Peptides against a protein of PDB entry 3KDP. Designs and how they scored, part 49

Target 1, 230 residues: chain A of PDB entry 3KDP
Amino acid sequence: PFLIFIIANIPLPLGTVTILCIDLGTDMVPAISLAYEQAESDIMKRQPRNPKTDKLVNEQLISMAYGQIGMIQALGGFFTYFVILAENGFLPIHLLGLRVNWDDRWINDVEDSYGQQWTYEQRKIVEFTCHTPFFVTIVVVQWADLVICKTRRNSVFQQGMKNKILIFGLFEETALAAFLSYCPGMGVALRMYPLKPTWWFCAFPYSLLIFVYDEVRKLIIRRRPGGWVE

## One batch from the design tools (peptide; aimed at target 1 A175 A178 C183 P184)

Design b2_p24_4_s1 (made by RFdiffusion4, then SolubleMPNN; from b2_p24_4, 16 letters changed)
Fold by OpenDDE base, seed 1:
Structure b2_p24_4_s1 (fold): chain B 230 residues (1-230), chain A 24 residues (1-24)
Amino acid sequence: as target 1 above (230 residues)
Amino acid sequence: SEELLKEAVELALKLVERFLELVN
C-alpha cells in the first residue's frame, strides 16, 4: 500500500498506525499458526532427496506463492479504497497526483471529480474512513490465505482444517478487526473510523478469488509437475 | 522500472474506474 502511495502519489490508503496494528496484532497469530500448519503440509512431510536443490525449489515455490497472494490481497485493499473514495466523489483517475494538495492543510478547496470543494478536515475524514475498510479487507483476505497455506499441492477440501491454532488465529484476527472497527476512541487513537457492516462483504470476492486461484494453481501443479506455475 | 510501475498503476486505476461505471 505504501509503495502505491509513493508511485501513484495518491492519498494514503492505510495509516502508519494501522500498519503497525497489522504487523503486531493481525499478522502475529497467523504467522504462529502457519508455523505449526507447515509441519502438516506436503512440503514439510517430504524428506529432501537433495537438500540443496529441493530446498531452493521449495523456497522459490513459497516465495512465488506468497508474492502472488500478497498482490491479490493488496488489490483487494485498494479496490475497497477506490470504491469508498469514488462514493465520496473522488474517482480513481482524479486521485493520481492529488496527494500534495490533499495533505496540504492550507488548501481548503480541493475539488473532487464533480467540482465539490473539500476542506482539509473533510478530506482527512474521508481518508481515515478508508483505513478501517482497508484493514478489514486485509483481514478477510487473510482468512483465505491462512487456509490455503496449509498445503501447496493438495486441495483444501482434501487437507481439511485440523490445526486448532489456525482456527484460533482466524477468530483472533476477526476479533481484533471488530475491536479496531467499533471500539470508541479508535478514530482519535488510531485514525480508524467505524465501519459499516456492509463493507465487510467488499473483501469476500477477493477472498474467493484467492481460493479459486490457489485451487487452480494446485491443480496445475498436480497435472504438470515442474511447470512455471510452481 | 519506476516508470513501468507508474504506468501499471495508472492502468489499474482506469480499470477500477471502468468497473465502478459498470456497477453504477
Scores: peptide ipSAE 0.039, ipTM 0.394, DockQ to the pose 0.022
OpenDDE base, seeds 2, 3, 4, 5: peptide ipSAE 0.030, 0.000, 0.000, 0.024; ipTM 0.353, 0.264, 0.276, 0.356

Design b2_p24_4_s2 (made by RFdiffusion4, then SolubleMPNN; from b2_p24_4, 16 letters changed)
Fold by OpenDDE base, seed 5:
Structure b2_p24_4_s2 (fold): chain B 230 residues (1-230), chain A 24 residues (1-24)
Amino acid sequence: as target 1 above (230 residues)
Amino acid sequence: SEELLKKAVELAREAVERFLKLVE
């Protein structure tokens, strides 16, 4: 997200504080929960691997899969960002290159796509309005991500939802998201303004996309063991 | 501990109220 912010010169879609909350607050407990996840039913049924080569290859493939999931997650966040800005009069095409003027406190007449002028304060309110839903989008997408990451090969329907620690992690990250979104003073302290409840649902298509992606991936792995899709 | 609990409950109530206002 930060790289796109720099390259496209668009207003900042996600604040540093929100990034820290994701990395340190929302991701840690779920990640730990995955370490205690029940072993896959097929682990002991796998053919012997070459311990020198196959481990490294598998780790790389897993990293690529997580990279793809992360990309879908980022796309969900940016989608939410662009929708909010468009609803406020800033179409995506107009945002390109706007950052310099957007961040200049002395420019109080930045025009939107419809010719409406925005003061610096108004622009910053809109910018900070994007931070919360971007964060929440990530959390909602992480629901699917954490569920699918319980296994590498087995379907979620086969493995089930037996890890109570994972369920606790999902609750914790959701509670944190709700706290940051609705607790008084978050706009001042963290630059996270209150989120309309409808925005929680904006991420659902992307959660579904991740779920479908992973189920298809796992299906391919089951049909073609040892493939590059692992 | 009791004071912290009271503050936490108050903050939770305020958060719920803000949420409800956003729903309306």
Scores: peptide ipSAE 0.015, ipTM 0.338, DockQ to the pose 0.054
OpenDDE base, seeds 1, 2, 3, 4: peptide ipSAE 0.000, 0.000, 0.000, 0.000; ipTM 0.237, 0.227, 0.272, 0.227

Design b2_p24_4_s3 (made by RFdiffusion4, then SolubleMPNN; from b2_p24_4, 15 letters changed)
Fold by OpenDDE base, seed 1:
Structure b2_p24_4_s3 (fold): chain B 230 residues (1-230), chain A 24 residues (1-24)
Amino acid sequence: as target 1 above (230 residues)
Amino acid sequence: SEALLEQAVSLALNAVKDFLKLVE
């Protein structure tokens, strides 16, 4: 998100505090939950033929999968960001290159896509209004990620939701997202203004996309063991 | 994996386009 902010010169889509909340708040419990996940039935049956090469390959495959999921998460976040800004009169095309004027507190006449002038304070409120739903989008996408990361080859439907810690992790990150989204003072304290409950659903297509992506990936892996998709 | 990523990105972009059409 920060790289895109720099490259595209768009208003900041995700604040540093929000990033910290993701990294420390939403990722920690899920990561712990995965550590206590029941061993996948196929992992238990796999004997490494060559422990050195098979470990390296497995680490590469995991890293690649997480990288791909992370890209989809970022896309989901940016989607939500652009939707909110568009709802507030800033179309995605108009945001390109706008950062310099957006962040200048002395410019109080920044025009939106419809010619409406925005004060610095108003712009910052809209910017901070994007932080919360970006965060929520990441959380919702992480639901799918956490569920799919439970297994490498088996479908979620095959493995099931047996880990109570996983369920707790999903609850915790959701509760944190709700707290940050609706608790009074979060706009001032964390620059996370409250969002409409409908914004929770904005991430669902991307959550579904990740889910479908991973299920298809796993299906291909099952049908073509050792294929390039693994 | 790369092909699936490209497809996922394409789907995401299409979803964005579809949404933008709904907002218009």
Scores: peptide ipSAE 0.000, ipTM 0.233, DockQ to the pose 0.025
OpenDDE base, seeds 2, 3, 4, 5: peptide ipSAE 0.005, 0.000, 0.000, 0.000; ipTM 0.276, 0.298, 0.278, 0.278; seeds 2, 3, 4 fail the geometry check

Design b2_p24_4_s4 (made by RFdiffusion4, then SolubleMPNN; from b2_p24_4, 16 letters changed)
Fold by OpenDDE base, seed 3:
Structure b2_p24_4_s4 (fold): chain B 230 residues (1-230), chain A 24 residues (1-24)
Amino acid sequence: as target 1 above (230 residues)
Amino acid sequence: SQKKLEEAVKLALELVKKFLELVE
């Protein structure tokens, strides 16, 4: 999200605090769960015939899978961001290059796509209105990952401890999202304004997309065992 | 190691706390 903010010079879609909450709160627990998964799989599987190559391939595959899921999550967040800004008069094409004027405190006449002038304060309210829904979208999309893990029939028993850590992580993420969205003062302290409950549903299509993606991935793996998509 | 996890969580919480202090 921050990279797109820099590259496209759009208004900041996700605050630094929310980025930290995602990186530290949402990504760390899954990463730890994966590290435990690898350690436990290494204990339970007979020594790989070639420990160096098999470990490297598995790490690359895991990294690619999580990278792809992360990209889909980011796309979901950006979709929510663009919808909110469009509802407030800023079409996506108009946001390109707008950051410089958007962040300038001395410019109080930034025009939207319809010629309406926005003060600095008004612009920042709209920006901060996007932060919470973006974060919540990421959390809701991560629920799909939980469902994906549960649908792995043969690995549910083997992944029992790993699933508990993942479930705990998702619960923590959800609790954090609720806290940041509805706790008084978060708008001032964290630049996250309260979220309308309706915006929780904006992420559901993307959760479904991840679910479909994983099912397709599983189908490919089943058809081509030992393929690079594992 | 459960200890490493606890340390990582503690570090994360400390980072969040420091960040909150910077934003205030």
Scores: peptide ipSAE 0.006, ipTM 0.251, DockQ to the pose 0.024
OpenDDE base, seeds 1, 2, 4, 5: peptide ipSAE 0.006, 0.006, 0.000, 0.000; ipTM 0.266, 0.251, 0.208, 0.279; seed 4 fails the geometry check

Design b2_p24_5 (made by RFdiffusion4)
Pose (drawn by RFdiffusion4):
Structure b2_p24_5 (pose): chain A 230 residues (1-230), chain P 24 residues (1-24)
Amino acid sequence: as target 1 above (230 residues)
Amino acid sequence: TSSYAFVALAIIVVAFFVTVFFLF
């Protein structure tokens, strides 16, 4: 978001104070939760790991959290900023520029895609209404995430969901977001504004894509263990 | 909006206690 904010001079989809709600808020508990994960094989049957090679964090990993499931999480994240604004007037393209004027506190008269003229606090209350649900489609996608960052070889149907804590992390993560968006206050404190029902289910095809993609990976590997995918 | 906030809190509380139950 902050990257395109520079590219397409677009209204900032995800705000800073909004970001310290991911890893400090919704994300904390779900992550703590993996540490409670049983194995995937006789680990005490493999030679010991080797401090020089096979590191904790590596190429093959960053190529995943950043290069892959990372992007698919954003395409879902933007897609609803693109919906929050068009369902409220600003059909996408009439956005490729606004910021310069948009962020102006004096230009209270700005054309949308119909003619309607918006003030400042009038349109910002939509910009923050834009954060509030980017901050969701992010939590929504992190369901499909917290469930494939569960295993690294086994299908979820081979390992199942016996993690009676990780599941809590879900119910928490999700509901925490709702509370962070409906309590009389989060708006005037965090630029968090209540959402309309249709609004939550945006990232859904995307959460389910992240899900399906990861499952198919693991399968390939299990079918071709020395092959390219692994 | 207050009802939605209370429902969200109720879900967190219920889920926490269900989890505690299954741990013990």

Design b2_p24_5_s1 (made by RFdiffusion4, then SolubleMPNN; from b2_p24_5, 17 letters changed)
Fold by OpenDDE base, seed 5:
Formats: sequence, structure tokens, C-alpha cells
Structure b2_p24_5_s1 (fold): chain B 230 residues (1-230), chain A 24 residues (1-24)
Amino acid sequence: as target 1 above (230 residues)
Amino acid sequence: SEELARKALEIIEKARKEMLELLE
């Protein structure tokens, strides 16, 4: 997200504090839960044909798959960001290169796509209004991500939701998201303004996309053992 | 974990408040 912010010179879609909350507050418990998740019996029982090469290749493939999921997650966040700004009069094309003027507190007449002038304060309000739903989008997408990451080959329907620690992690990150989104003072303290409840559902298509992606991937792995998607 | 997250948020909020006070 930060790289896109720099390259496209768009208003900051996700604040540093929000990123920190994701990394330290929402990701840790689920990650720990996955570490303690019972490894798929078939994965652990599979002897690599070449222990040195096959282990390394498998780790690389896993990291690549997680990278792809992370990309879908980021796309979901940016979609939410662009929708909110568009609803406030800033179309995506107009946002390109706008950052310099957007962040200048002495410019109080930045025009939106419809010619409406925005003060610095108004611009910062709408910017910070984007931070919360971006964060919430990430959390909602992480629901699907965490569920699918329980297994490498088996469908979620085959493995089931048996890890109580993972379930706890999902509730924890959701509770944190709700706290950051609706607790009074978060707009001032964390620059995370209150979120309309409807925005929680905006991320659902992307969660579904990740779920479908992983199920398809796992299906391919089952049909073609040792393939590049494993 | 919730308690840890809460404590972390409190630290962040405190730090931000202190920074704002320094800027005022």
C-alpha cells in the first residue's frame, strides 16, 4: 500500500498506525494459531524425493501462494479506498498526482472531479475516513486467508474448523477492528474515523475470491501432485 | 491477545498524545 502511495502520488490509503495494528494486533494470534495447527497428516508423512531440493522448492511455492493472497488482499483494500473517495467526489483518475496538493495545508481549494473545492481539514477527514474501512477490509479478507491457510491440499470442507485458537484469533481481530472503528476518540488518537457498518460487507467479495482461489489451487494440487502451484 | 492489543493501542495513543502536545 505504501509503495502504491508513493508511485501513484495518491492520498495515503492506510495510516502507519493502522498498519502497526494489523501487524501486531491482528496478525500475530492467527499466525501463532497456524503454527500450532496440526499439520496435514499427508504433508508430514510425505517423504521428499530429494530432501534438500524439494523442501526448498516447497517453501518457495508456499511463499509465492501467500504473496498472491496478499496481493488480492491489497486489491480489496484499494478498492474500498477508491470507492470511498469516489463517493466523496474524487474519481480514481483524479487522485493520480494529487498527493502533493492534498497534503499541503496551505492549499484550501483542491478541486474534486466535479469542481468542488476542499479545504485541508476536509481533505484530511476524508483521507482518515478511508483508513478505517481499509483496515476493516484487510481484517475481513484475513478471515478467508486464515481459514484457507490451515491446509495445503485439503479443502476447508475436508479439514473443518477444529482449531479453537484460530477461531479465537478471528474473534480477536474482529473485536479489534470493531474497537478501532467505533470507539470514541479513535479519529483523534489513531486517525481512524468511524466506519459505516455497511463497509464491513464491502470486503466479502474479496474474501470469497481468496477462498475460491485457494480451493481451485488445492484442486489443481490434488489433480497434479508436485505441480508448480503446490 | 486482546489484552496485549489493548495495551499496545494504549501505548500508541499515549505516544501520539505526547507528540501532539509537543507540537502545540
Scores: peptide ipSAE 0.007, ipTM 0.296, DockQ to the pose 0.027
OpenDDE base, seeds 1, 2, 3, 4: peptide ipSAE 0.000, 0.000, 0.000, 0.000; ipTM 0.262, 0.277, 0.245, 0.269

Design b2_p24_5_s2 (made by RFdiffusion4, then SolubleMPNN; from b2_p24_5, 17 letters changed)
Fold by OpenDDE base, seed 2:
Structure b2_p24_5_s2 (fold): chain B 230 residues (1-230), chain A 24 residues (1-24)
Amino acid sequence: as target 1 above (230 residues)
Amino acid sequence: SAELAAKALEIIEKARKEMLELLE
C-alpha cells in the first residue's frame, strides 16, 4: 500500500499507524492460532521424499500461495479505499498525481471529480475515514486466510472447525478490529475514524474469492498430486 | 484478549510518537 502511494502519488490509503496495527495486531493473533493448528494441519505432516529438492519446491509453492493471497488481500483493501473516495466525489483516475495537492495544508480548494472544492481538513477526514475500512477489509480477508491455512489438501468442509484456538483467534481478531474501529480516541491516536457497520461487508466478496481460490487449488491438488499448484 | 489489545495499543502509540519525532 505504501509503495503504491509513492509510485502513483495517490492519497495515502493506509496510514503508518494502521500499518503497524496490521503488523502487530492482525498478524500476531492469527500466527498464534496457526501455531496451535499445526497439530491438525496436514501442511507439515508429509516428509519430503528428497529433503533437498522437495524442500525448495515446497518453499517456493508456499511463498507463491501466500504471495497470491497477499495480492488478493491488498486488492480488497484498495477496492474499499476507491469505493469510499468515489462516494465522496473522488474517482480513481482523479486520484492519480493528486497527493502533492492533497497533502499540502496551504491548498484548501482541491477539486473532486465533480468540481466540489475540499479544504485540507475535509479531505484529511475523508483520508482517515478510508484507513479504518481498509484495515477492516484486511481483517475480514484474513478470516478466510486463517481458515484455509488449516489444511493443504483437505477442503474446509472436510476438515471442519475442530480447533477451538483457531475459532477463538477469529473472534479475538474481530474483537480487536471492532475495538480499533469504534473505541473513542482512535481517530486521534491511530488516525482511524469510526466505521459504519455496513462497510464490514465490503470485504466479504474478497474473502469469498480467497475461499473459492483455495478450494479450487485444493481440488486440483487432490486430482493431480505433486503438481505445481501444491 | 483485552490485555493483548492494550499492549498492542501501547506499542503502536510508542511507535507513532517515535515516527512523528523523526518527521519533525
Scores: peptide ipSAE 0.007, ipTM 0.277, DockQ to the pose 0.029
OpenDDE base, seeds 1, 3, 4, 5: peptide ipSAE 0.007, 0.007, 0.000, 0.000; ipTM 0.269, 0.265, 0.230, 0.246

Design b2_p24_5_s3 (made by RFdiffusion4, then SolubleMPNN; from b2_p24_5, 15 letters changed)
Fold by OpenDDE base, seed 4:
Structure b2_p24_5_s3 (fold): chain B 230 residues (1-230), chain A 24 residues (1-24)
Amino acid sequence: as target 1 above (230 residues)
Amino acid sequence: SKKLAEEALAIIEKAREETLRLLE
């Protein structure tokens, strides 16, 4: 998200502290969960044909898969950001290059896509209103990511949700999102204004996309063992 | 729009207050 902020020169979609909360708060428990994950039965039973080459290939494929998931996650966050700004009169195209004027305290007449003028304070309220739903979108997308991380080859429906730490991670991320969204003072401390509960659902299509992506990937792996998708 | 944003913020704040009351 920060890279796109720099490249597109758009208003800041997510605060640095909020990013830190994602990295430390939402990723830590999942990482622990994965460390304590029970070995997948099919992984343990399959001997690599060539331990050296197959390991390297698998590591690359795993890294690419998680990289793709991360891209979908980022797209989900930006989608939510653009939707909120569009609802407030700022179309995505109009946001390109707007950051300089947006962040200038002395400019109180920044025009939206419809010619409405926005004061600095009003712009910052809208910006901070975007931070929370962006974060929540990331968390909701991470639900799917956590669930798909349960298995390497088997469907989630086949392997089941046996890891209590993983389940705890889902609740922890959700609780953190709720805390950051609704706790008094978060608007001042983290620049995260309260979120209308309906905005939690904006991320669900992307969570579903990740889920479908991984299930299709796993299906291909099962049908073509040792294929380039594994 | 500015007006819609103000209305949306008011709705959000109301929803927050309601949520906080439910959590108490």
Scores: peptide ipSAE 0.016, ipTM 0.337, DockQ to the pose 0.040
OpenDDE base, seeds 1, 2, 3, 5: peptide ipSAE 0.019, 0.000, 0.007, 0.014; ipTM 0.320, 0.226, 0.266, 0.284; seed 1 fails the geometry check

Design b2_p24_5_s4 (made by RFdiffusion4, then SolubleMPNN; from b2_p24_5, 16 letters changed)
Fold by OpenDDE base, seed 5:
Structure b2_p24_5_s4 (fold): chain B 230 residues (1-230), chain A 24 residues (1-24)
Amino acid sequence: as target 1 above (230 residues)
Amino acid sequence: SEELAQKALKIIEEARELTKKLLE
């Protein structure tokens, strides 16, 4: 997200605080839960592998898959960001290159796509209004991500939701998201303004996309073991 | 449901403003 912010010179879509909350708060317990996830039913049925060659290849393939999921997460966040700004009069095309004027506190007449002028304070309110939905979008998408990452080959329907620690992690990150979104003072302390409850559902299509992607991927892996998609 | 959500948001905003005043 930060790289796109720099390259496109758009208003900041995700604050540093929210990034830290994701990386340190929401991802920690789920990551630990995955470490204790029940082994895949087929692990012990796998043929002996060459530990020198196959391990490295597998790690690369895993990292690639997680990278692809991460891209879908980012797309979900940016979608939410652009929708909010568009609803406030800033179309995506108009945001390109706007950062310099957007962040200048002495410019109080920045025009939106419809010619409406925005003060610095108004612009910052809109910017900070985007931070919370972006964060929440990431959390909602992470629900799907964490569930699908339980296995590498097996479908979620086959593996099930047996890890109680993972379930706890899902509730923890959701509770944190709710706290940061709605707790009094978060707008002042963390620049996270109130979120309409409907925005929680904006990420659902992306969560579904991740599920579909992973199920298709796993299906391919089962049909073609050792493929590059693994 | 949307009306209830708007009412809830109003309460949250009022609470935030109060918090802001307390922190000033």
Scores: peptide ipSAE 0.019, ipTM 0.312, DockQ to the pose 0.032
OpenDDE base, seeds 1, 2, 3, 4: peptide ipSAE 0.000, 0.000, 0.012, 0.008; ipTM 0.266, 0.250, 0.297, 0.284

Design b2_p24_6 (made by RFdiffusion4)
Pose (drawn by RFdiffusion4):
Structure b2_p24_6 (pose): chain A 230 residues (1-230), chain P 24 residues (1-24)
Amino acid sequence: as target 1 above (230 residues)
Amino acid sequence: HRHFFLVVAAIFFVIGVLYLFFSF
């Protein structure tokens, strides 16, 4: 988001104070939760790991959290900022520029994609209404994430969901977001504004994509263990 | 609507707590 905020001079989809709600808020518990994960094989049947090679964090990993499942999480994140605004007037393209004027506190008269003129606090209350659900489609996608960052070889149907804590992390993560968006206050404190029902289910095809993609990876590997995918 | 969503969220959270409690 902050990257395109520079590219397409677009209204900032995800705000800063909004970001310290992901890893400090919703994300904390779900992550703590993996540490409670049983194995995937006789680990005490493999030679010991080797401090020089095979590191904790590596090429093959960053090529995943950033290069892959990372992007698909954003395509879902933007897609609803694109919906929050068009379902409120600003059909996408009439956005490729606004910021310069948009962020102006004096230009209370700005054309949307119909003619309607918006003040400052009038449209910002939509910009923050844009954060509030980018901050969701992020938590929504992290369901499909917290469930494939569960295993690294086994299908979820081979390992199952016996992690009676990770599941809590879900219920929490999600509900925490709702509370962070409906309590009389989160708006005037965090730029968090209540959402309309249709609004939550945005990232859903995307969560489910992240999900399906990861499952198919693991399968390939298990079919071709020395092959390219692994 | 707001109170409905707060209740739903609360129920959803409680379900998670109860599930965790009865599993341990």

Design b2_p24_6_s1 (made by RFdiffusion4, then SolubleMPNN; from b2_p24_6, 19 letters changed)
Fold by OpenDDE base, seed 1:
Structure b2_p24_6_s1 (fold): chain B 230 residues (1-230), chain A 24 residues (1-24)
Amino acid sequence: as target 1 above (230 residues)
Amino acid sequence: EIDEVLERAKKLFQEGLELLKNAL
């Protein structure tokens, strides 16, 4: 998220404090849960032919997979951000390069895509309105990410949800998301305004999309071993 | 089977987008 903020010079989609809450709260327990996940039987039973090269290849493959998942998660958040801003009159194209004027307290006449002028305070309210949905979108997508990370080839339906730590992680991150979204004072402390419950359901299709996409990917891998989809 | 699943995924994405628009 922060890299796109710098590169595109758009208004900040997710505050630094909220990023820290993700890193320390919503990502830590899930990451630990993955460390205790039962390895897929086909991966663990393969003794490395060469411990040095095969370990490096496996680490690279894992790193790429986690990197891709993280990118998809960020894309989901950014999509929510752009939709919210578009509904408030700021089309995605108009947001490019707008950050400098957006963050300037002395500019109270920033125009949206429809020529409406926005005060600094109004702009910051809209910005902070994006933070909570962005965060919640990340959490909801993270549910799918955690589930799909259990296996590389087998379907989740075949492996099952046996990891109690993973299940606990899903509840913990959801509880944290609810706390940050609905606790009084979060708008001031974390710049996260309360989220309407309906927004939680808006993220579900994206989580499900990622889940379905990964199941399709795994199906392709099972049917065509050694393909480019691995 | 793969094409069907991909089509379902696309449909769910579109439904999610519509829900998001309606919730705003």
Scores: peptide ipSAE 0.000, ipTM 0.210, DockQ to the pose 0.022
OpenDDE base, seeds 2, 3, 4, 5: peptide ipSAE 0.000, 0.000, 0.000, 0.000; ipTM 0.234, 0.213, 0.229, 0.241; seed 5 fails the geometry check

Design b2_p24_6_s2 (made by RFdiffusion4, then SolubleMPNN; from b2_p24_6, 20 letters changed)
Fold by OpenDDE base, seed 3:
Structure b2_p24_6_s2 (fold): chain B 230 residues (1-230), chain A 24 residues (1-24)
Amino acid sequence: as target 1 above (230 residues)
Amino acid sequence: DVEKVLEEARKLLEEGRRLLEEAL
């Protein structure tokens, strides 16, 4: 999220504290859980090639946990961000390069896509309105992403939910999302305004799509072992 | 600069993740 903020020079979609909550609160326990996940039967058949270089965590699991999952989550969060800003009069194309003027408290006449002028305070309210839904969207998408990344080949229905640490991680990130979204004072303290309950559901179609896609991918892998789809 | 602080924080988090991965 922060990389896109810098590259696109858009208003900050996710606050500093929220980023820390994701990285330390929501990603840490799930990432650990993947390391302690029971190896698939096909993985256990492979002896370590080099005990000095082979890490306990497969490089592919690391790539999925920190690379692929992060990218998918960011896409979901940015989708929510752009929807909220568009509903408030800022179309995605208009946000490009707007950060400099957006963050300048002395500019009180920043125009939206429809010519409406926004004061600094009004802009910050809209920005902070995006932070909580962005975070919650990441959490909701992460439910599916973590579950699908649990296995390389086996379906979630075949492997099951045996890892108690993963279950705890899912609970923890959901509880944190609820706390940050609804606890009084979070808007002032963390720049995360209360979330309307309807926004919890905006990421569900995306999570479902990712889940279905990965299940289909895994099905193809099972039918064609050693294929390029792995 | 908030951007610089955020970038540094992200780097620290990434390093922390790397260390965790190495420890696991």
Scores: peptide ipSAE 0.005, ipTM 0.248, DockQ to the pose 0.031
OpenDDE base, seeds 1, 2, 4, 5: peptide ipSAE 0.000, 0.000, 0.000, 0.000; ipTM 0.224, 0.217, 0.188, 0.213; seeds 1, 5 fail the geometry check

Design b2_p24_6_s3 (made by RFdiffusion4, then SolubleMPNN; from b2_p24_6, 20 letters changed)
Fold by OpenDDE base, seed 1:
Structure b2_p24_6_s3 (fold): chain B 230 residues (1-230), chain A 24 residues (1-24)
Amino acid sequence: as target 1 above (230 residues)
Amino acid sequence: EVQKVLEEAKKLLEEGRKLLEEAL
């Protein structure tokens, strides 16, 4: 998220504190759960022919999988961000390069895509309105990712402890999302304004899309082992 | 070319928004 903010020079979609909450709270438990699941699956399926090289290959595969999941989560968050800003009159193209004027406290007449002028305070309110939905979108996308991990045919039979960790991860991230979204003072302390319950559903179509995409990907991999999709 | 890609991405996002608005 922060890289796109820098590259596109758009208003900040996710605050630094929110990023820290994602990295330390939301992403950590799912990542640990996935790491344990993959490690157990790989250990049970392949006796390491060469412990050093096979460990390195597995670590690379795990790293790539986590990297892809993280990118998908970021895309979901950005989708929500652009939807919210578009709803408030800022079309995605208009946001490109707008950061400098957006963050300038002395500019109180930043125009949206419809010619409406926005004060600095109003702009910051809409910016902070994006932070919570962005975070919640990531959480909801993570639900899909965790469900995808559970639906892996090869892990289903071994899912006892793994399922508990995944369920705990889902609970923890959802509880954190609820806390950050609805606890009084979060708007001031974390720049996360309260989330309307309807925004929880904004991520669901995206989560479903990711779920379908991953199932299709898995189907292709199963039908064409060694293909470019791996 | 980058602008065209950005315009296309914008259109997709707008369509996505409309779909969400219809679904909500």
Scores: peptide ipSAE 0.000, ipTM 0.191, DockQ to the pose 0.019
OpenDDE base, seeds 2, 3, 4, 5: peptide ipSAE 0.000, 0.000, 0.000, 0.000; ipTM 0.238, 0.219, 0.224, 0.230; seeds 2, 4 fail the geometry check

